Peptides against a protein of PDB entry 4GXB. Designs and how they scored, part 52

Target 1, 277 residues: chain A of PDB entry 4GXB
Amino acid sequence: VPTEEVSLEVLLSNGQKVLVNVLTSDQTEDVLEAVAAKLDLPDDLIGYFSLFLVREKEDGAFSFVRKLQEFELPYVSVTSLRSQEYKIVLRKSYWDSAYDDDVMENRVGLNLLYAQTVSDIERGWILVTKEQHRQLKSLQEKVSKKEFLRLAQTLRHYGYLRFDACVADFPEKDCPVVVSAGNSELSLQLRLPGQQLREGSFRVTRMRCWRVTSSVPLPSGSTSSPGRGRGEVRLELAFEYLMSKDRLQWVTITSPQAIMMSICLQSMVDELMVKKS

## One batch from the design tools (peptide; made by RFdiffusion4, then SolubleMPNN)

Design b2_p14_1_s4 (from b2_p14_1, 6 letters changed)
Fold by OpenDDE base, seed 4:
Structure b2_p14_1_s4 (fold): chain B 277 residues (1-277), chain A 14 residues (1-14)
Amino acid sequence: as target 1 above (277 residues)
Amino acid sequence: LELPPGFALPPTVV
């Protein structure tokens, strides 16, 4: 691609648009720096954020596709998909809420975390009780961003990424699940027939390994599942999990977001390794 | 069905 100056749109979690002038040849970090400069985010806080490729749904929600890698050209990565549904989103890229303290010291950092957290609550990514929601709304009305975040940090699934509804082979085959990644775990929400909503935690520290696989379903003659057109790539995340002492079991999640899930797993593991050193 | 430890989390009342 010839090097040209272009206007690139980067979205915040709340859908706010940040327009940056970049080169088509600018790598992910260059674009991230341009976004930071546009927002007046200090250089020392840039590392707490990443650019993500997302698909915007009809309702304006984001389905996370993947994190943009360092060698990528964000302009090319998004435009090559030839669909206006694909967007670049700025989001915090750490998991431990302790790092919020560093980011919150800066006005712009505080605003970014606040906007993300509000959006995550509105989208139901962060789980809140009615009373907690009332408290959060009161703080939001007062524009008390620090207090809002401090309360939000105590909430279930604070800082998690929620994925689209998908299927797992656990606890039963073809079990509909909602997966969320955060706090060094995959949380699986599921409702079995005739049962209450259940949530299970798969801690990354108990995962021996994981892999993403892609397959093209062979046209088996009879039971074409009606909704998957012939030739759709099936993505699966499989992980080997320590269920109990000396008992490993494979769990497989079938999801178009399997790649993003694996990126989250790796990112959570990497952060844990940094904390141990 | 043995659910791994942690699947007994009470449903979050949303």
Scores: peptide ipSAE 0.017, ipTM 0.594, DockQ to the pose 0.032
Fold by OpenDDE base, seed 2:
Structure b2_p14_1_s4 (fold): chain B 277 residues (1-277), chain A 14 residues (1-14)
Amino acid sequence: as target 1 above (277 residues)
Amino acid sequence: LELPPGFALPPTVV
């Protein structure tokens, strides 16, 4: 692609549009810096955020595809897909809520975290009771962003990234699940027939390894699941998990977001390693 | 380092 100045749209978690003028040859960090500058986010806080490629769903929700890598050209990465459903999103890129303290010290950082958190609650990524929701709404009405975040930090799945409904082979084969990544775990929400909603936790510290695989389903004649066109690449995340003492078991998640899940796993592991150093 | 508890499927409280 020729090096040209272009207008690039970057979305916040709440769908707010940030237009930046960048070069088509600008790498991810260059674009991130441009977004930060546009938002008046200070340079020392840029590292707490990342750019993500997402697919915007019909309901306006974002399906996270992957984190943009450092060597990528965000303009090319999004435009090469030739679909308007793909967007670039700015989101915080750390897991430990302790880092919120650094970000919240700045007005812009606070606003970004607030907007993200509001959106995550509205989308049901953060799990809230009725009472908690009432309290959050009260704080939102008062525009008490710090207090809102402090309350939100105590909520279940705060800071988690929620994935689209998918399938796992655990606890049963072809089990419908909702996966969320956060707090150094993959949380699997599932409802077995006749059972209440349950949540399984897979801690990254008990994962020996993981892998992403891609396969092209053979044209099997029968049940086109409505969402998979003939020939759609099937992505799977498989991880080997220490279920009990001396018992390793593979768990496989079949999801178009398997790549994003693996990125989350690596990111959580990396953050844990930084904390141990 | 005590390994965290194994896989758990507690009921969802929400």
Scores: peptide ipSAE 0.018, ipTM 0.584, DockQ to the pose 0.049
Fold by OpenDDE base, seed 5:
Structure b2_p14_1_s4 (fold): chain B 277 residues (1-277), chain A 14 residues (1-14)
Amino acid sequence: as target 1 above (277 residues)
Amino acid sequence: LELPPGFALPPTVV
């Protein structure tokens, strides 16, 4: 691609548009720096955020596709898909809420975390009780961003990334689940027929290994999921989990977001390793 | 298939 100056749109978690002038040859970090400069985010806080490729749904929700890698060209990565539904999103890229303290010291950092958290609550990524929701609304009306975040940090699935509804082979074959990644775990929410909502936790520290596989369904007539057109790539995340002492079991999640799930797993492991050092 | 004992079902606050 010839090097040209272009206008690139980067979205915040709440859908706010940030327009930056970049080169088509600018790498992920260059674009991230341009976004930071446009927002007046200090250089020392840039490392707390990353750029993600997402698919915008009809309802305005984001389906995370993957994190943009360091050597990628964000302009090329998004435009090559030739669909306006694909967007680049700025989001925080750490898991431990303790790092919020560093980011919240800056006005721009505070605003970014606040906007993300409001959006995550509105989208149902962060789980709230009726009373907690009332408290959060009161703080939002007062524009008390710090207090809002402090309350939000105590909420269930704060800092988690929620995936689209998908299927797992656990606890039963072809079980519909909602997967969320955060706090060094994959949380699987499921409702079996006639049962209450259940949540299972798979801690990354008990995963021996994981893999992503892609397959093209053979044209053989098992129309299992009606909405997947004949020939769509099936992605699966499989991980080997220590269920009990000396008992390993494979768990497989079938999801178009299997790659993103794998990225989250690696990112959580990496952060844990940094903290232990 | 029994969920492994480590699946603490937090009470679903619905």
Scores: peptide ipSAE 0.009, ipTM 0.566, DockQ to the pose 0.030; fails the geometry check
Fold by OpenDDE base, seed 3:
Structure b2_p14_1_s4 (fold): chain B 277 residues (1-277), chain A 14 residues (1-14)
Amino acid sequence: as target 1 above (277 residues)
Amino acid sequence: LELPPGFALPPTVV
C-alpha cells in the first residue's frame, strides 16, 4: 500500500469515536501514540492500553477478534477485511486490578477505565447483583469515577473479557458455553438442560499447554447448521488441564474467537511471569 | 500442585 495520510477511526469500549490522522504505513505503536495524543493520555500510561481488532455486532456489541501486533499496520489490518463491521478498539491490556492504581492517578486514564468499566457492566461482562447495580448507578449519577471503579474492582469478572456464546466438549460433548478470560483463568459458564447455571474455572497455572487449530468442515450431508455457510473455517482452542493429581485432560472450545482466547491466555501468563520476577 | 505456565502452539490447519 502506498504511504498516504489517512483518517483512522479508533473506538473506545463504549463506542466513542477517536479520529486520528496517521500514515497507512504507521505501525500499531504509532497509531496507539496518535490515539494517546488525541486523548491527552501521558506517554507513561500508553503501555497499559492496546489496540484490538473487533467485529461490531448489530446491537453495537464488540466481538474481539485479536490484539493488533506490534508489526501490524492498523489501517491496513482493518481495511483489508473490506467490511464496515470491523473496528479498531482501544482497551486496557493488563489483568491485575492493582495496575488500575497507576492509571487512575491520571484524569484521562481514570476516564478511560471508567468508560470501559461502565460499558463492561452494561454489556453484562461484569456480573452484578441488584444491590450492587443500584450502588453503581448511584455513583455514576454522582460522577464519582474513583469510587465507582473501587466498587467495580470487587465485582465478579471485573477486568474479564467476555466472548460470544460458543461450544465446548466440557463437561459434555457439544455443550453451549460462554467463555470469559480474566484473573489468570478461563471461566466457562454453562446451563445444562434442567440445571442451574454452572461455572467451570480453568486456571492458567493448571494448563500444561494450549493450541489453536483451524479446519474446514467436510461437507456433511444433511445437518447443515443453517447459519454456517459452506466452507467456513472452524477454529478451536484446546488446552491440556490438570483436573486432579496426575490427571491431565484436554478441553476443547470451538469458537471463531479461539485466536483471541489464546492471546488472552498468553497475556495472562506473561503478566504472571512479570509478577514472579 | 500448580503446573508451570502454559504455552501456546501456533495455529495448525487440519
Scores: peptide ipSAE 0.015, ipTM 0.548, DockQ to the pose 0.772

Design b2_p14_2_s1 (from b2_p14_2, 9 letters changed)
Fold by OpenDDE base, seed 1:
Structure b2_p14_2_s1 (fold): chain B 277 residues (1-277), chain A 14 residues (1-14)
Amino acid sequence: as target 1 above (277 residues)
Amino acid sequence: GWLVLAEFDNPVFE
């Protein structure tokens, strides 16, 4: 692709648009630096954020496709898809809430975390009780961002990334589930008709391995994955999990976001490795 | 048919 100056739109979690002038040949880090400069985010905080490719749904919600890699050219990556549905989103890219302390010390960092957290709550990624919701709204009305975040950090699934509804073979075959990644785990939430919400927690430290598989399903009258037509390419994330002592079992999630799930797993593993070093 | 796109061994497995 010839080098050319272009205007690139990067979205925050709340949908706020950040326009940056970059070169088509600028790599992910170059674009990230441009976004940081536009936002007046200090250089030493850039590493706490990443650029993600997402598909914007009709309701404005984001379906995360993947994290942009270092060697990628964000302009090319997003425009090559030839669809206005695809966007580049800036989001924090760490899992341990302890790192919030570093980011919150800066006004811009605080604003970014606040905006992301508000959005995650509004989208139901962070789970709140009625009382917690009242408290959060009060703090939001007062624009007390630090207090808001401190309360949010205590909430269920704070810092998690929630995926679109999909299918898993756990606890039984072809179960509709909502998967969330965070706190070094995959959370699988299941609500069957007339039943209470059930959640399965799969800790990363109990996963021996995982893989992403692409397949074309054979003609079948069986249950299809949500949002997938018959004969369409399917993506699956499978991980081998230590269910009990000396008992490994494969768990398979069928989802168009299998790649993103795998990226999350790797990212969580990487962060854990850093903590162990 | 199926294709494994990526496979990872977990170094933090316990």
Scores: peptide ipSAE 0.551, ipTM 0.952, DockQ to the pose 0.774
Fold by OpenDDE base, seed 5:
Structure b2_p14_2_s1 (fold): chain B 277 residues (1-277), chain A 14 residues (1-14)
Amino acid sequence: as target 1 above (277 residues)
Amino acid sequence: GWLVLAEFDNPVFE
C-alpha cells in the first residue's frame, strides 16, 4: 500500500467520532497518538487506552472483534474489510479500577472514562439496580463526573467487556450464554428454561491453559448454530479449569468472538503478572 | 477439520 495522507475515523465507546489525519503507513501506536493529540490527552495517559476493531450492529452496539496489534496499520486493517460496519474504537485497556485514579486526574482522561462508563451502563454491560440507576441519573444530570465514576466503580461488572450471546458446553451441552470478561475472570450468564438467571465465574488464576480453535463443518453436516451458513467457519475458546481440588475440566465456548475473548484473557494475565512482579 | 489458532499456558495458574 502506498504511503498517503488519509482521514481516519476513530470512535469513542459512546459513538462519538474523532477524525484524525494520518498516513496509511502509520502503525497502531501512531494512530493512537494522533487520536490522543486530537482529544488533548496527555502522552503519559496514552498507555491506558487501546484501539479495537469492532463491528457495529444494527442497533448501534459494538461487537468487539479484536485489539489492534502494534505492528498493524489501522487504516489498512479496517478498510480492507470493505464494509462500513467495521469501525475502530478507542477504549481503556486496563482491568484494575485502581488505574482509574491515574486517568481521572486529567480532564480529558476523566471525560473518556465517564463517556465509556455511561455507554457501558446504557448498553447493559454494567449491571445496575433501579435505585442505583436513579442515583446515577441524578449524578449525570448534575454532570458530576467524578462522583458518577466512584459510584459506578462499585457496580456489578464495572470494567467488564460484554460479548454477544453465544453457546457454551457448561453447565450442560449447547447452553446459551452471555460471556463477560473482567476482574480477572470470565463471567458466564445463562438462563435455563424455567430457571432463574445463573452466573458462573471462571477466575483466570484457576485456568491452567486455554486455546482458540477454528473449525469448518463437514459439507454434509448440518450447522445447528443459529445464523450460521453451511460450511461457515466456527471459532471456539476452550480453557482447562480447576473445578475442585485436583479436578480439571475443559470448558468450551463457541463464539465468533473467541479471538477477542482470548485477547482479554491474555491481557488479564499480563496485568496480573505485573502485579506479581 | 480443526486448526488451533492460539494456545496458552497460564503463568498465574494456582
Scores: peptide ipSAE 0.552, ipTM 0.952, DockQ to the pose 0.792
Fold by OpenDDE base, seed 3:
Structure b2_p14_2_s1 (fold): chain B 277 residues (1-277), chain A 14 residues (1-14)
Amino acid sequence: as target 1 above (277 residues)
Amino acid sequence: GWLVLAEFDNPVFE
């Protein structure tokens, strides 16, 4: 692609559009800096956010595809897909809520976290009780953003990324599950017929390794992943997990978001390594 | 067939 000046649209979690003028040859960090400048976000806070490629669903929800890497050209990455469904989204890119304190000290950072958190609650990524929902709404009406975030930080799955419904081979084969990533874990929620909601928590520190694989399903005898047609390429995330002392077991998740799940795992690992150093 | 797109060893494995 020739180097040219273009207008690029970047969305916030709440769907707000940020238009930036960049070069087609600008890398991810260059675009991120342009977005930060447009929002008046200080340079020292840029590192707390990343750009993500997402697919916008019919209801306006975002299905995260992957994090844009440093070497990528965001304009090319999104336009090469030749579909208006794909968007670039700005979102915080850390997991430990303690880092919120740094971001919240700035007005723009506070607003970004607030908008993201409101959206995550509305989309059901953060789990709330009726009473908690009432309290959150009250704070939202008062536009008390700091207090809103402080309450939200105590909620289940705060800071998690929720994926589209998919399939796993745990606890049994072909189980429909909802996967969420956060707090250095993958949470697998499932409801088997006639049973209560169950959750399996897989801590990253108990994963020996993980991998992403691609395959083409057979015409017959195999189930396609949810949301994909018959014969389409299937993606899987598999991780080897320490179930108990000296007992490793592979867990496999079949999902078109397997790549994003892997990126989340790597990101959580990276953050843990920083804390250990 | 299956293609491995990426594989990672976990340095924080305990």
Scores: peptide ipSAE 0.551, ipTM 0.951, DockQ to the pose 0.772
Fold by OpenDDE base, seed 2:
Structure b2_p14_2_s1 (fold): chain B 277 residues (1-277), chain A 14 residues (1-14)
Amino acid sequence: as target 1 above (277 residues)
Amino acid sequence: GWLVLAEFDNPVFE
């Protein structure tokens, strides 16, 4: 792609559009800095955020595809997909809520966290009771952003990234699940026919290893997923988990977002390593 | 057939 000046749209978690003028040859960090400048986010807070490639669903929700890597050219990465459904999203890129304290000290950082959190609650990524929802709405009406975040930090799945419904082989083969990543874990939620909602929590510190694999489904008379074309690549995330003392078991998640899940795992591991140093 | 796209050992495994 020839180097030229272009207008690039970057979305916040709530869908707010940020337009930046960049070069087609600008790398991820260059674009991130441009977005930060546009938002008046201080340089020392840029590292708390990342750019993500997402697919915007019909209902406006975001399906995260992957984090943009340092060597990538965001303009090229998004436009090469030749679909208006793909967007670039700015989101916080840390997991420990303790880092919120650093970000919240700045007005712009506070606003970003607030907007993201409101969106996450509205989309059901953060789980709330009726009473909690009432309290949050009250704080939102008062525009008490700090207090809103402090309450939100106590909520179930605060800071988690929620994935699209997919399939896992846990607790049994071909179980429909909703996976969420956060707080150094993968949460698998499922509702089997006639059963109540169940959740499996897989802490990263109990994962010996993980891998992402791709496969081509064998020709069959039926498609397992509606809308999935014949011969489409299937992605899987598999991790070896310490279920009990000296008992390792592989858990496999089949999802188009397997790459993003792996990125989340690596990111959580990296953050934990920083804490250990 | 399957292809391994990425494989990671976990340094924070306990």
Scores: peptide ipSAE 0.552, ipTM 0.952, DockQ to the pose 0.781

Design b2_p14_2_s2 (from b2_p14_2, 10 letters changed)
Fold by OpenDDE base, seed 2:
Structure b2_p14_2_s2 (fold): chain B 277 residues (1-277), chain A 14 residues (1-14)
Amino acid sequence: as target 1 above (277 residues)
Amino acid sequence: ATLVLAEFENPVFE
């Protein structure tokens, strides 16, 4: 691709559009810096955010595809897909809510966290009770962003990334589940026939290893994933989990977002390693 | 056919 100046659209979590002028040859960090400059975000806060490739769904929600890597050219990465559904999104890229304190000290950082949190609540990524919802709405009406965030930080699945409905082989084969990543875990929400909604928590510290696989089912085989036809490419995330003392068991999630799930796991592991150092 | 796209050992495994 020839090097030329282009206008690139980057979205915030709430769908706000940020237009930046960049070179087609600019790498991810270059684009991120351009976005930060456009928003007047200080340089020392840039590291708390990342650019993500997402697919915008019909309802306007984002299905996260992957984090853009350092070596990538965001303009090329998004335009090469030749679909208007794909977008680049700016989102915070840390898991420990303690880092919110650093970001909230700046007006722009505060606004970004606020917008993201409002969006996550509206999309059901953060789970709220009726009473909590009332309190949040009151704070939103008052435009009390700091207080809003302090309350939000106490909510279930604050800081989590929620994935599209998919399938897992746990606790039973072909179980429909909703996976969320956050707080150094994968949360699997599921409802078995005749049972209440259940949540399984898989802590990263109890995962010995994980892998992402791509496969093409045999034509004669049954499709385990809803909505997928025979012969379609299937992505899976599998992790070996310490279920109990000295008992390891593989858990497999079948999802088009398996790559993103793996990225989240690696990111959570990296953050934990930093804390241990 | 199955391809392994990525595989990771967890350094923080306990």
Scores: peptide ipSAE 0.601, ipTM 0.960, DockQ to the pose 0.756
Fold by OpenDDE base, seed 5:
Structure b2_p14_2_s2 (fold): chain B 277 residues (1-277), chain A 14 residues (1-14)
Amino acid sequence: as target 1 above (277 residues)
Amino acid sequence: ATLVLAEFENPVFE
């Protein structure tokens, strides 16, 4: 691709558009720096954020596809898909809420965390009770961003990424689940017929290994899932989990976002490794 | 055919 100056749109989690002038040859970090400069985010806080490739759904929600890698060209990565539904999104890229303290010290950092948190609550990624929702709205009306974040940090699934509804083989085969990643775990929420909502927590420290696989289902006369075309590629995330003492069991999640789930696992592992050093 | 796109051994496994 020839090097040219282009206008690139980067979205915040709330859909706010940030337009930056970059080169088509600019790598992920170059684009991230351009976005930071446009927002007046200081250089020492750039490392707390990353660029993600997402698919914008009809309702305006973002389905995360993957994190853009260091040597990628964001302009090429998004335009090569030849679909306007794909966007580049800026989001915080750490898991431990303790790092919020560093980011919140800066006005721009505070605003970014606030906007992301408001969006995550509105989209149901962060789970709130009726009373908590009332308190959050009161703080939002007062524009008390720091107090809002302090309360939000105590909420269930704060800092988690929520994935689109998918299928797992746990606790039963072909069980519909909603997966969320955060706090060094994968949370699987499921509702079996006639039962209450259940959550299975899979801590990263109890995963011996994991893998992502791609397969093409054999043409079977009966398409069991009407939504999958005859030639649709199936992505799966499988991890071997320590269920109890000396008992390992494989858990498999079938999802188009299996790659993103794996990226989250690796990111959580990396952060844990830093804490151990 | 099944392809393995990525495989990881977990260094923080306990």
Scores: peptide ipSAE 0.601, ipTM 0.960, DockQ to the pose 0.782
Fold by OpenDDE base, seed 1:
Structure b2_p14_2_s2 (fold): chain B 277 residues (1-277), chain A 14 residues (1-14)
Amino acid sequence: as target 1 above (277 residues)
Amino acid sequence: ATLVLAEFENPVFE
């Protein structure tokens, strides 16, 4: 692609648009730096954020597709899809809430975390009780961002990324589930007919390995997952999990977001490795 | 046909 100056739109979690002037040849880090400059985010905080490719749903929610890699050209990556539903989103890219302390020291960093957290709560990614919701609303009305975040940090699934409803073979074959990634785990929430909401927690430290696969569906019309058209490529994330002592079991998640799930796993592993070093 | 897009061994496996 010939080098040209272009205006690129990058969204925050709340849908706020950040327009940056970049070159079509600018790599992910270059674009990220441009966004940071536009927001007046200091250079030493850039590393706490990443750019993600997402699909904007009809309700304005984001379905995360993947993290943009260092070698990618964000302008090309998003425009090559030739669909307005695809967007580039800025989001924090660490899992340990302890890193919030570094980011919150800066006004812009604080605002970014606040906006993201508000959005995550509104979208149901962070789980809140009625009382907690009341407290959060009060703090939001007071525009007490630090206190809001401190409370939010204690909430269930704070810092998690929630995926679209999909299917897993756990606990039974073809179970509808909602997967969330965070706190070095994959959380699988499911509600079987006539049953209460159940959650399965799969800690990364108990995953021996994982893989992402793609397959062409068999012509048999009976195995169509809801929302998947006939003939669409099936993506799956499979991980081998230590269920009990000396008992490994494969768990398979069928989801268009299997790649993003794998990226999350790798990211969580990387962060754990840093902590061990 | 199934294609393996990526495989990872977990270095933090316990």
Scores: peptide ipSAE 0.599, ipTM 0.960, DockQ to the pose 0.783
Fold by OpenDDE base, seed 3:
Structure b2_p14_2_s2 (fold): chain B 277 residues (1-277), chain A 14 residues (1-14)
Amino acid sequence: as target 1 above (277 residues)
Amino acid sequence: ATLVLAEFENPVFE
């Protein structure tokens, strides 16, 4: 791709648009720096954020595809898909809420966390009770961003990334689930017929290994999920989990976001490694 | 046909 100056749109979690002038040859970090500069985010806080490739759904929600890697050219990565539904999103890229303290010390950082958190609550990624919602709305009306975040940090699934509804083979085959990643776990929420909502919590520290696979269903034996076209690629994330003492079991999630799930797992592992060092 | 795109051993496995 010829090197030229282009205008690139980067979205915040709440859909706010940040337009930056970059080169088509600029790598992920270059673009991230440009976004930071546009937002007046200090250089020392850039590392707390990453750029993600997402698909914007019809309702405006984001389906995370993957984190942009350092070697990538964000302009090329997004435009090569030849679909305007794909966007680049800026989001915090750490899991431990303790790091919020560093980011919140800066006005811009605080605003970014606040906007993301508001969006996550509105989208149902963070789970709130009626009373908590009332409290949050009150704080939002007062524009008390710090207090809002402090309350939000105590909420269920704060800091989690929620994926699109998909299918898992746990607890039974072809079980519809909603997967969320955060707090060093994968949370699988499901509702079996006639049953209450239940959650399976899979802690990363109990995963021996995981893998991502790609397959093409055979025409004659295709039991594809509803809505999948014939011959459509199926992505799966499988992890071997320590269910009990000396009992390992494979759990497989079938999802177009399997790659993103794997990225989340790796990211959580990396952060845990840092804490243990 | 199934392809393994990536696989990881977990260093923090307990």
Scores: peptide ipSAE 0.601, ipTM 0.960, DockQ to the pose 0.796

